# Ledger of designs, part 36: peptides against a protein of PDB entry 7PB4

Target 1, 105 residues: chain A of PDB entry 7PB4
Amino acid sequence: KMLNIKEYKEKLLSTLGEFLEDHFPLPDRSVKKKKKNIQESSVNLITLHEMLEILINRLFDVPHDPYVKISDSFWPPYVELLLRNGIALRHPEDPTRIRLEAFHQ
Target 2, 218 residues: chain B of PDB entry 7PB4
Amino acid sequence: DALQMAVGYFEKGPIKASQNKDKTLEKHLKTVENVAWKNGLASEEIDILLNIALSGKFGNAVNTRILKCMIPATVISEDSVVKAVSWLCVGKCSGSTKVLFYRWLVAMFDFIDRKEQINLLYGFFFASLQDDALCPYVCHLLYLLTKKENVKPFRVRKLLDLQAKMGMQPHLQALLSLYKFFAPALISVSLPVRKKIYFKNSENLWKTALLAVKQRNR

## One batch from the design tools (peptide)

Design b1_p15_1_s2 (made by RFdiffusion4, then SolubleMPNN; from b1_p15_1, 6 letters changed)
Fold by OpenDDE base, seed 4:
Structure b1_p15_1_s2 (fold): chain B 105 residues (1-105), chain C 218 residues (1-218), chain A 15 residues (1-15)
Amino acid sequence: as target 1 above (105 residues)
Amino acid sequence: as target 2 above (218 residues)
Amino acid sequence: MLREMVETLVILEAQ
């Protein structure tokens, strides 16, 4: 039973990785936010996979404060995708913080 | 303003328990339709209404009518399109609404202010190729979006597999021809030389409106 | 599909 769960988890992780690679490409690192005046900080956008990893890790590492601060590396469309699909929740008092939905609770 | 009241109704919902919710809805919907077809809608109005049409807040009939009148006065915000695409993933909209959205997106493509973020959604659009109802319109959208960097071996395989399943569809052939142009080494198969790229006339629903928009912005 | 995959993953991780 445990081996089957581990194997299933590994298969699911692999399938999720492949799915995300296929359907949610890496943000082009070249999307220089041409905001006119401020120094073009080349914000390295993270993948949807990386966003999910951060959110999952935070949920399990810090269950009492499972919220992640949205950095400039978080591509807004991916944030909205997670929120709208009910995968993530916005903090009720701080819109700059999101958590993974606690599907296990 | 009647339009502001109509948009506010869709955004915030009905203020008063009007005894005749359906008549109020119809009145506001007609207001939006009339303004959209006469003058077009501001980018902010499209942002609100497009999001509503795909959110599942209203029934399919209402959503369909809203989408049909998403006609810009000048431009459509890329952010509005990105928000709309995020709703497609939720599955709250009907298949017909998804088809209509892709048709709209193709028809209005030139009026979208920026394409950088939309191009990052390339993989999402590509995933929708497996839907037989969406496939013709998604191929057209991908034909407009495809850059050399999007042409990857796995996508070539997927397109060839789709061609094997569906046959030599004109829209699929058009996309494959573009892929072969960007990456000839990935496509060893001979593609039929088509003189004209033919996509289904997605623009037919908005043809008159698009002409009017182009005339106003000259 | 994405939600279901993530949900399943979270449930499995909690075990």
Scores: peptide ipSAE 0.478, ipTM 0.737, DockQ to the pose 0.308
Fold by OpenDDE base, seed 2:
Structure b1_p15_1_s2 (fold): chain B 105 residues (1-105), chain C 218 residues (1-218), chain A 15 residues (1-15)
Amino acid sequence: as target 1 above (105 residues)
Amino acid sequence: as target 2 above (218 residues)
Amino acid sequence: MLREMVETLVILEAQ
């Protein structure tokens, strides 16, 4: 029984990864904001897959504070995608923090 | 004013108590349409209404009418376009709404204030090439957006595969010709030198409106 | 579809 759950989870993760790659490809990182003087902080955007992993891990690792702070690595369209699909929620008092929905509760 | 009341109605939703919901909706929709076609809409009004049109809050007929009147007075905010694309990813929009959105985006491209964030959406637009209904309009959009940095081997392969499937479509040839210009080593196929890149002049639903906008901003 | 996949993953992780 446990082996079947692990295999199913791995298959689902693989399917999710493929789905995200096909439908939600990474933005081209190459848009260097050529604003002149400010430090070219090449903001390394994370994948939607990585964003979901962070949110899932936070939900289980820190269940009493399941919120993740939105960093510059979080591409705004991905954040909006998660919020608009009801996958994530904004913190009611801090709009810079988001959590995964607790689908298991 | 009447426009603010109309925008507020769409944003906040119908006040529950109005027995004549359909008449109220039509009144507000006509108000937005009239102002948009006569004067254009402010960037803030477009931000709100474009989000509503793509959110699935209203029916397809209403969303289509809202989207058709997304005519700027001056500029469209890039952020509004980014938000709109995020709604397209949610999949609540009809195929017809998606087609209309890409047509709108191409038509209004010059009125968008900035292009930096839109250029980051290149991959999202490119993924939409697989939709046969979207492909002509997406090719036109990509033709406007494509930089040398966007021309990657995997995208070249996808375009060639699409060409093999769909044949030598004028819009696809236009995009491939641009790709060959930026990266000639990636495209070994002899493309017919079409002197005139004709994207289907799909009758620009906004041609008259765009001329009026350009005249007001001169 | 995306929501359903994520929901399933969360439920499986809680088991």
Scores: peptide ipSAE 0.560, ipTM 0.637, DockQ to the pose 0.283; fails the geometry check
Fold by OpenDDE base, seed 3:
Structure b1_p15_1_s2 (fold): chain B 105 residues (1-105), chain C 218 residues (1-218), chain A 15 residues (1-15)
Amino acid sequence: as target 1 above (105 residues)
Amino acid sequence: as target 2 above (218 residues)
Amino acid sequence: MLREMVETLVILEAQ
């Protein structure tokens, strides 16, 4: 029984990773390094996969405060994607913080 | 020139010392509007002003007016569109601003220089179909963007579920018909043979301006 | 699909 759950979890993680890579790749912002003073904050955007990993880990590591602060590495469309699909929730008092939905509760 | 001063005002923000901030803002906004509707805006001016309109730097009324005058002289950079989409979700944009942006994006679609980066946003646009206010315009956008590789079983299921919820909407039927064209094996449902595809006329706001742009670029 | 996958992962992680 336990071996089957672990194997199923690993398979599901792999399938999710492949799904996210295929359907939600990061937009390539690299094109026009034209010189002017737009502080293109060279903020490295994280993948949707990495964003989900952070949210899942926070939910289990700190269950009493499962909220993650949205950094500049969080691409705003991905944040909205998670919120609109009911995967994540905004903090009621601080819109800069989000949590994973507690599907197990 | 007057346009550069106006764009610079919106980019840098109001200089503290102006006693009549509202009159100055209105003057610069009218300058942008007049040039945009008469001649169109350069790609660089659209890049700056589109980001400002969606950043929440100004009030909704000002942002709406800026978006309405995002008329190209020649082309719109796809990078400007990608940047704009990134701002849609920062929580400072009203629902009406989002609707207006999608209407603008559909209306200006042919004037965007490249589509590669916009095509990568397909999944994001598809996720916005669940918003009843956005759904008609998102269906139209997806109709323009959809390639065979985008037609997946899970998206077919989602569209059929939306049709079950919302009824047989013309815009949804148009998108489903395109999906059936690319992947007939995924859609077993008999779709009514619609002789005409009907989307909401997103172009109505810019019809005269778009005609002028097409005439200048011939 | 995405929601279902994430939901399943969270449920499995809680076990």
Scores: peptide ipSAE 0.521, ipTM 0.660, DockQ to the pose 0.342
Fold by OpenDDE base, seed 5:
Structure b1_p15_1_s2 (fold): chain B 105 residues (1-105), chain C 218 residues (1-218), chain A 15 residues (1-15)
Amino acid sequence: as target 1 above (105 residues)
Amino acid sequence: as target 2 above (218 residues)
Amino acid sequence: MLREMVETLVILEAQ
């Protein structure tokens, strides 16, 4: 039975989720950036899965400005992973903004 | 100076127009090797060259030679190591380069300025235990990184499963002994009292250079 | 592998 496009998409999302959980888990420790004086803001890091979800959603929701601002919840190694794999691109004028690569264009 | 020219060559890449590309590459590589083994490299030079060695910009032979000469003059930046690990995730580097990197990371561990971000990569390193070629070196790295908070029931199960698969490997036993030290209730199995912890001596490639670095920084 | 999976997802979302 040819899986319909919807079922194939759901299966692929599940497979991606499992792959990301196995190979790219969240850091076990919330980076408490001990900045000297400011309260221990436990920055909750997001998963690589959540990061990709945000980037994919932004690409389709706002195609004319598909850039997402890198927050403190974005773990820098995962940002670099996405950039280095050619999955994401930095904004040419603002290195704090990234977009998903437009693989469909 | 000659080193700056060599680093700049690797950073910018080979200029297409040079007829003697291979001779130029070899000249710059020898310059980096000579300085690294004699004096060590500055943290900034290591940041650039380590990134290049793992990026896949050059061939495996060149990347291997660059990685072998990542010898610090004083310190290695933690950020350089985090960047390097991010390249390992890209999958463009050879298996031999990954092994060499983990050997390098263990050998240079004491020269890394900070460990906070490296400790956050604990789960990533732990996942690499499944690679039979990496497992001995990853166990050594995890032995250096492991804190009580890293010792979780699922990791204990994974280590015991690996031991069941691979047998009672000295490097696995060393890590399990550390886990039992931090969380004795999680490891019901009697571990043999090993008087000596034996890891593969990853330092052998850099032993002479590391001794020289330690002597210069005293 | 990761890039290919993401690429496929993006292509499927565009359909």
Scores: peptide ipSAE 0.490, ipTM 0.651, DockQ to the pose 0.283

Design b1_p15_1_s3 (made by RFdiffusion4, then SolubleMPNN; from b1_p15_1, 6 letters changed)
Fold by OpenDDE base, seed 3:
Structure b1_p15_1_s3 (fold): chain B 105 residues (1-105), chain C 218 residues (1-218), chain A 15 residues (1-15)
Amino acid sequence: as target 1 above (105 residues)
Amino acid sequence: as target 2 above (218 residues)
Amino acid sequence: MLREMVETLVILESL
């Protein structure tokens, strides 16, 4: 029984990873030409997979405050995707914080 | 005004107390349609209504009618398009709605105020090429968006694989020809020299409206 | 599809 759950979890993670890579690739970096002076803080965008991982981990690590602060590494279309798909929720008082939806309630 | 009331109805949803929900919906939908085809819609109105049409809040018939009347008075905000693409990813809209959206996006492409954020969505659009119903319209959109930096080896492979699967489609050949123009070293295959690039005429639904918009903005 | 996959993953992590 335990072996079957682990194998199923691994298969699901692999399938999810492939699905996210195929359907939700990272945006193409606009090669902004090197204009000299502005510290282009090359904000490294995270993958949708990494974003989901952060949200899931926060839910289990801090269940009483499962909210994650949206950083500059969070690509806005991914945030909107998660919110609109009912996978994530915005904090009611702080729109810069999101949590994973409680699917079991 | 009547348009604001109609947009507000779609945004807030039907107020519980109206006995004739269907008649009220039809009245407001006709108001939006009439204004859109006559004068076009403001960017803010398109932002609201486009999101509603793709959210799955209403039935497919209503969503289709809303999308068909997403005609700008002047410009469409790129932010509205980015938001719309996020809804396409949710999968609450029908396949026919997705096709209509891509046709709309191609037809209205020149009226979008900025292209920077839309260009960042290149990968999302490219991923939709695998859908046989979307492929012709997505190829046209990608033809409009493609820059040299978008032409990557893995995308070339995917396009060639699609050509092997679907045959030598005119829309796919047009996109491949553009890829070869930007990165000739990545495409060793001799593409037939097509004198004319042919896409499905996505503008047919809005031809008269687009002419009117261009005349108003001269 | 994505929501269902994520939901299933969360369920499996809670076990």
Scores: peptide ipSAE 0.483, ipTM 0.723, DockQ to the pose 0.300
Fold by OpenDDE base, seed 1:
Structure b1_p15_1_s3 (fold): chain B 105 residues (1-105), chain C 218 residues (1-218), chain A 15 residues (1-15)
Amino acid sequence: as target 1 above (105 residues)
Amino acid sequence: as target 2 above (218 residues)
Amino acid sequence: MLREMVETLVILESL
């Protein structure tokens, strides 16, 4: 039974990864025209997969404070996707923090 | 005014106490439709209503009617489009709503104030090419958005695979021709030299309204 | 579909 759960988990992770790659790719970095002076804050956007991983890990690693601070690497449409799908929740007092929704409640 | 009341109704949702929720809904919907087709809607009104239409808050019939009247007075905010795309990803809207949205997006493309964030959504739109119902309109949208940096080997492969499955569709050929223009080394296949790029007239639903918008903004 | 997948994954991680 436990082996089946591990195998199922691995299969699910693989399927999720493929699904995310196919349907939710990274936004194409617009090559900022080299206007000279503005610090190319080349904000490295993370994948939706990476966002989910961060949120899941935080939920399990720090269950008493499962909130993750939204960084500039978080593409706003992905944040909205997670929130609107009921996958993530904003902190009630700090809109810059999100958590994975507690699906077990 | 009547429009503000109507928009407020859609935004806040139906007030519990109205015995005839359907009549109130219809009244407000007609108000929005009338203003949109006569004068267009402000960017803020489009932001609110477009979000509502794609959120799944209302039924498909209502959402369809709202989307059909997303006619700008002047401009559409790029942020509204980004928000709309996020709702498309949630999958709470019908396939017909998605088709209508892409048709709307193509039709209203020139009225969107900025394109920087929409260009970042290129991958999302490209993923929607696999939907047969969306494919013609997505190809048209991608044709408008595609830059050299978007033309990647994996996308070329996907387009060629799609062509193998669907046949030589005019909209797909148009997009492939653009890809070949930007990256000729990636497309070894001889594309027929089509003198005319042909997309389905997505704007047909709004043709009269768009003419009016263009006249008001001159 | 995405929500369901994530939900399932979270459930599995909680086991």
Scores: peptide ipSAE 0.470, ipTM 0.692, DockQ to the pose 0.301
Fold by OpenDDE base, seed 4:
Structure b1_p15_1_s3 (fold): chain B 105 residues (1-105), chain C 218 residues (1-218), chain A 15 residues (1-15)
Amino acid sequence: as target 1 above (105 residues)
Amino acid sequence: as target 2 above (218 residues)
Amino acid sequence: MLREMVETLVILESL
């Protein structure tokens, strides 16, 4: 039974990963950043998969404070997607923090 | 030139636009408006000003006026659109600004240089269908973007659910008809054969300007 | 669909 759950989890993660890549990919920033001297900090955007992983991990690792601070690596469309779909919630007092929705509460 | 100074003002100008009728702001805004409607704006100017209009740097009235004059001389960069979508999601712009953006995006769709990255945003646009104010314009945008590969069972379900909630809206019917065209097996519901696909005329705001742009680029 | 997938994943993680 446990092996089946692990295998199912792995399969689900793989399927989710594929789904996210297919339907919600990051924009290809391959357009030559013209060297305008603005140190646009090469903010490395994380994938939606990575974002979800962070949120899930935080929920389980720190259940009393399951909120993650929105960093510059969080692509705004991903944040909005999660919020609009009821997957994540903003902190009521700090809009810069989001948590995974507690689907079982 | 006057346009460069105006764009520079919006780009580098005061972080907090004082609520006061800044004569300078109005002057620069009028400069941008005049050039945009007469000649159109360069892709680089649109890139700058579009982001400014959506960033929440200025008040809603200013942002609205900027968006209304985002008329290309030739083309709009796809990258500008991708960045704009990001700004929309930051939530610093009003609902009316979001509506105006989607109207603009539909109206200017043919002037966007590439569609590859915009097509990748399909899922994000689709997620915006749940916004009642955006729905008509998002349907129109999706109608322009939809390919066979985008027509998935889960999206069909979402559209049908939305139709159940909102009723038989012409814009939803138009999109559903396209979905049925690409994937007839996924849509068992008889859709009225609409000979004419009708979307709200997003082009009305820019009709004259768009004609002028097309004429200049012939 | 995305919500359902994430929900399922969360359920599985809680097990």
Scores: peptide ipSAE 0.490, ipTM 0.867, DockQ to the pose 0.351
Fold by OpenDDE base, seed 5:
Structure b1_p15_1_s3 (fold): chain B 105 residues (1-105), chain C 218 residues (1-218), chain A 15 residues (1-15)
Amino acid sequence: as target 1 above (105 residues)
Amino acid sequence: as target 2 above (218 residues)
Amino acid sequence: MLREMVETLVILESL
């Protein structure tokens, strides 16, 4: 039973990864025109996969405060995707914090 | 005014208690349609209504009618388009709505105030090339968006694979020709010199309205 | 599909 669950989990993770790569690729880095002087910090956007990983890990690591602060690495359309799809929830008092939906309840 | 009441109805949703829900919906929808086709909609109205049309809040017939009347008075906010694409990612909209959205996006492309964030969506649009129903319209959109920096070896391979699968489609040839223009070293295949680039006329649905908008903004 | 996949993954991780 345990081996089957582990194998199923690995298969699901692989399938999810492939699905995310195919349907939700990273946004293309805008070649920020070298405007001369401003060190525009190239904010490295994270994948939707990485976003989900962060949210899942936070839910299990800190179940009493499962909220993650939205950083500049979180691409806004993907945040909205997670929220609108009922995968994530905004903190009621702080819209800059999101949590994974409690699917296990 | 009647338009504000109509937009407010769609934003807040139907009041459960009204016996004449369908008549009220139709009244407000007609109000939006009439104003949009006659005068165009403000950017704020498009932001609200476009979001509603793609959210799945209403049925497909209503969403289709709303999307068809997303005609700007002046400009469309880039943020509205980004929000709309986020709804496409949710997958609650029908295939027909997705097609209509891409047709709308191509038709309204020049009325979008900025393109910086839309250019960041290049990879997302490119991934949609695999959908046979979307492919012609996505190719047209990518033709409008493509910069030298977007022309990468893996995208060239994907386009060539699509061409091998689908045949020498005019919309694929147009995009490949643009790719070859930006990166001739990546495309060893001789592309036929097409004198005219032909995309499906996605603009036909809004042609009259767009002409009117351009005349008013001159 | 995405929600269902994530939901399943979370359930599996809770086991």
Scores: peptide ipSAE 0.493, ipTM 0.634, DockQ to the pose 0.266

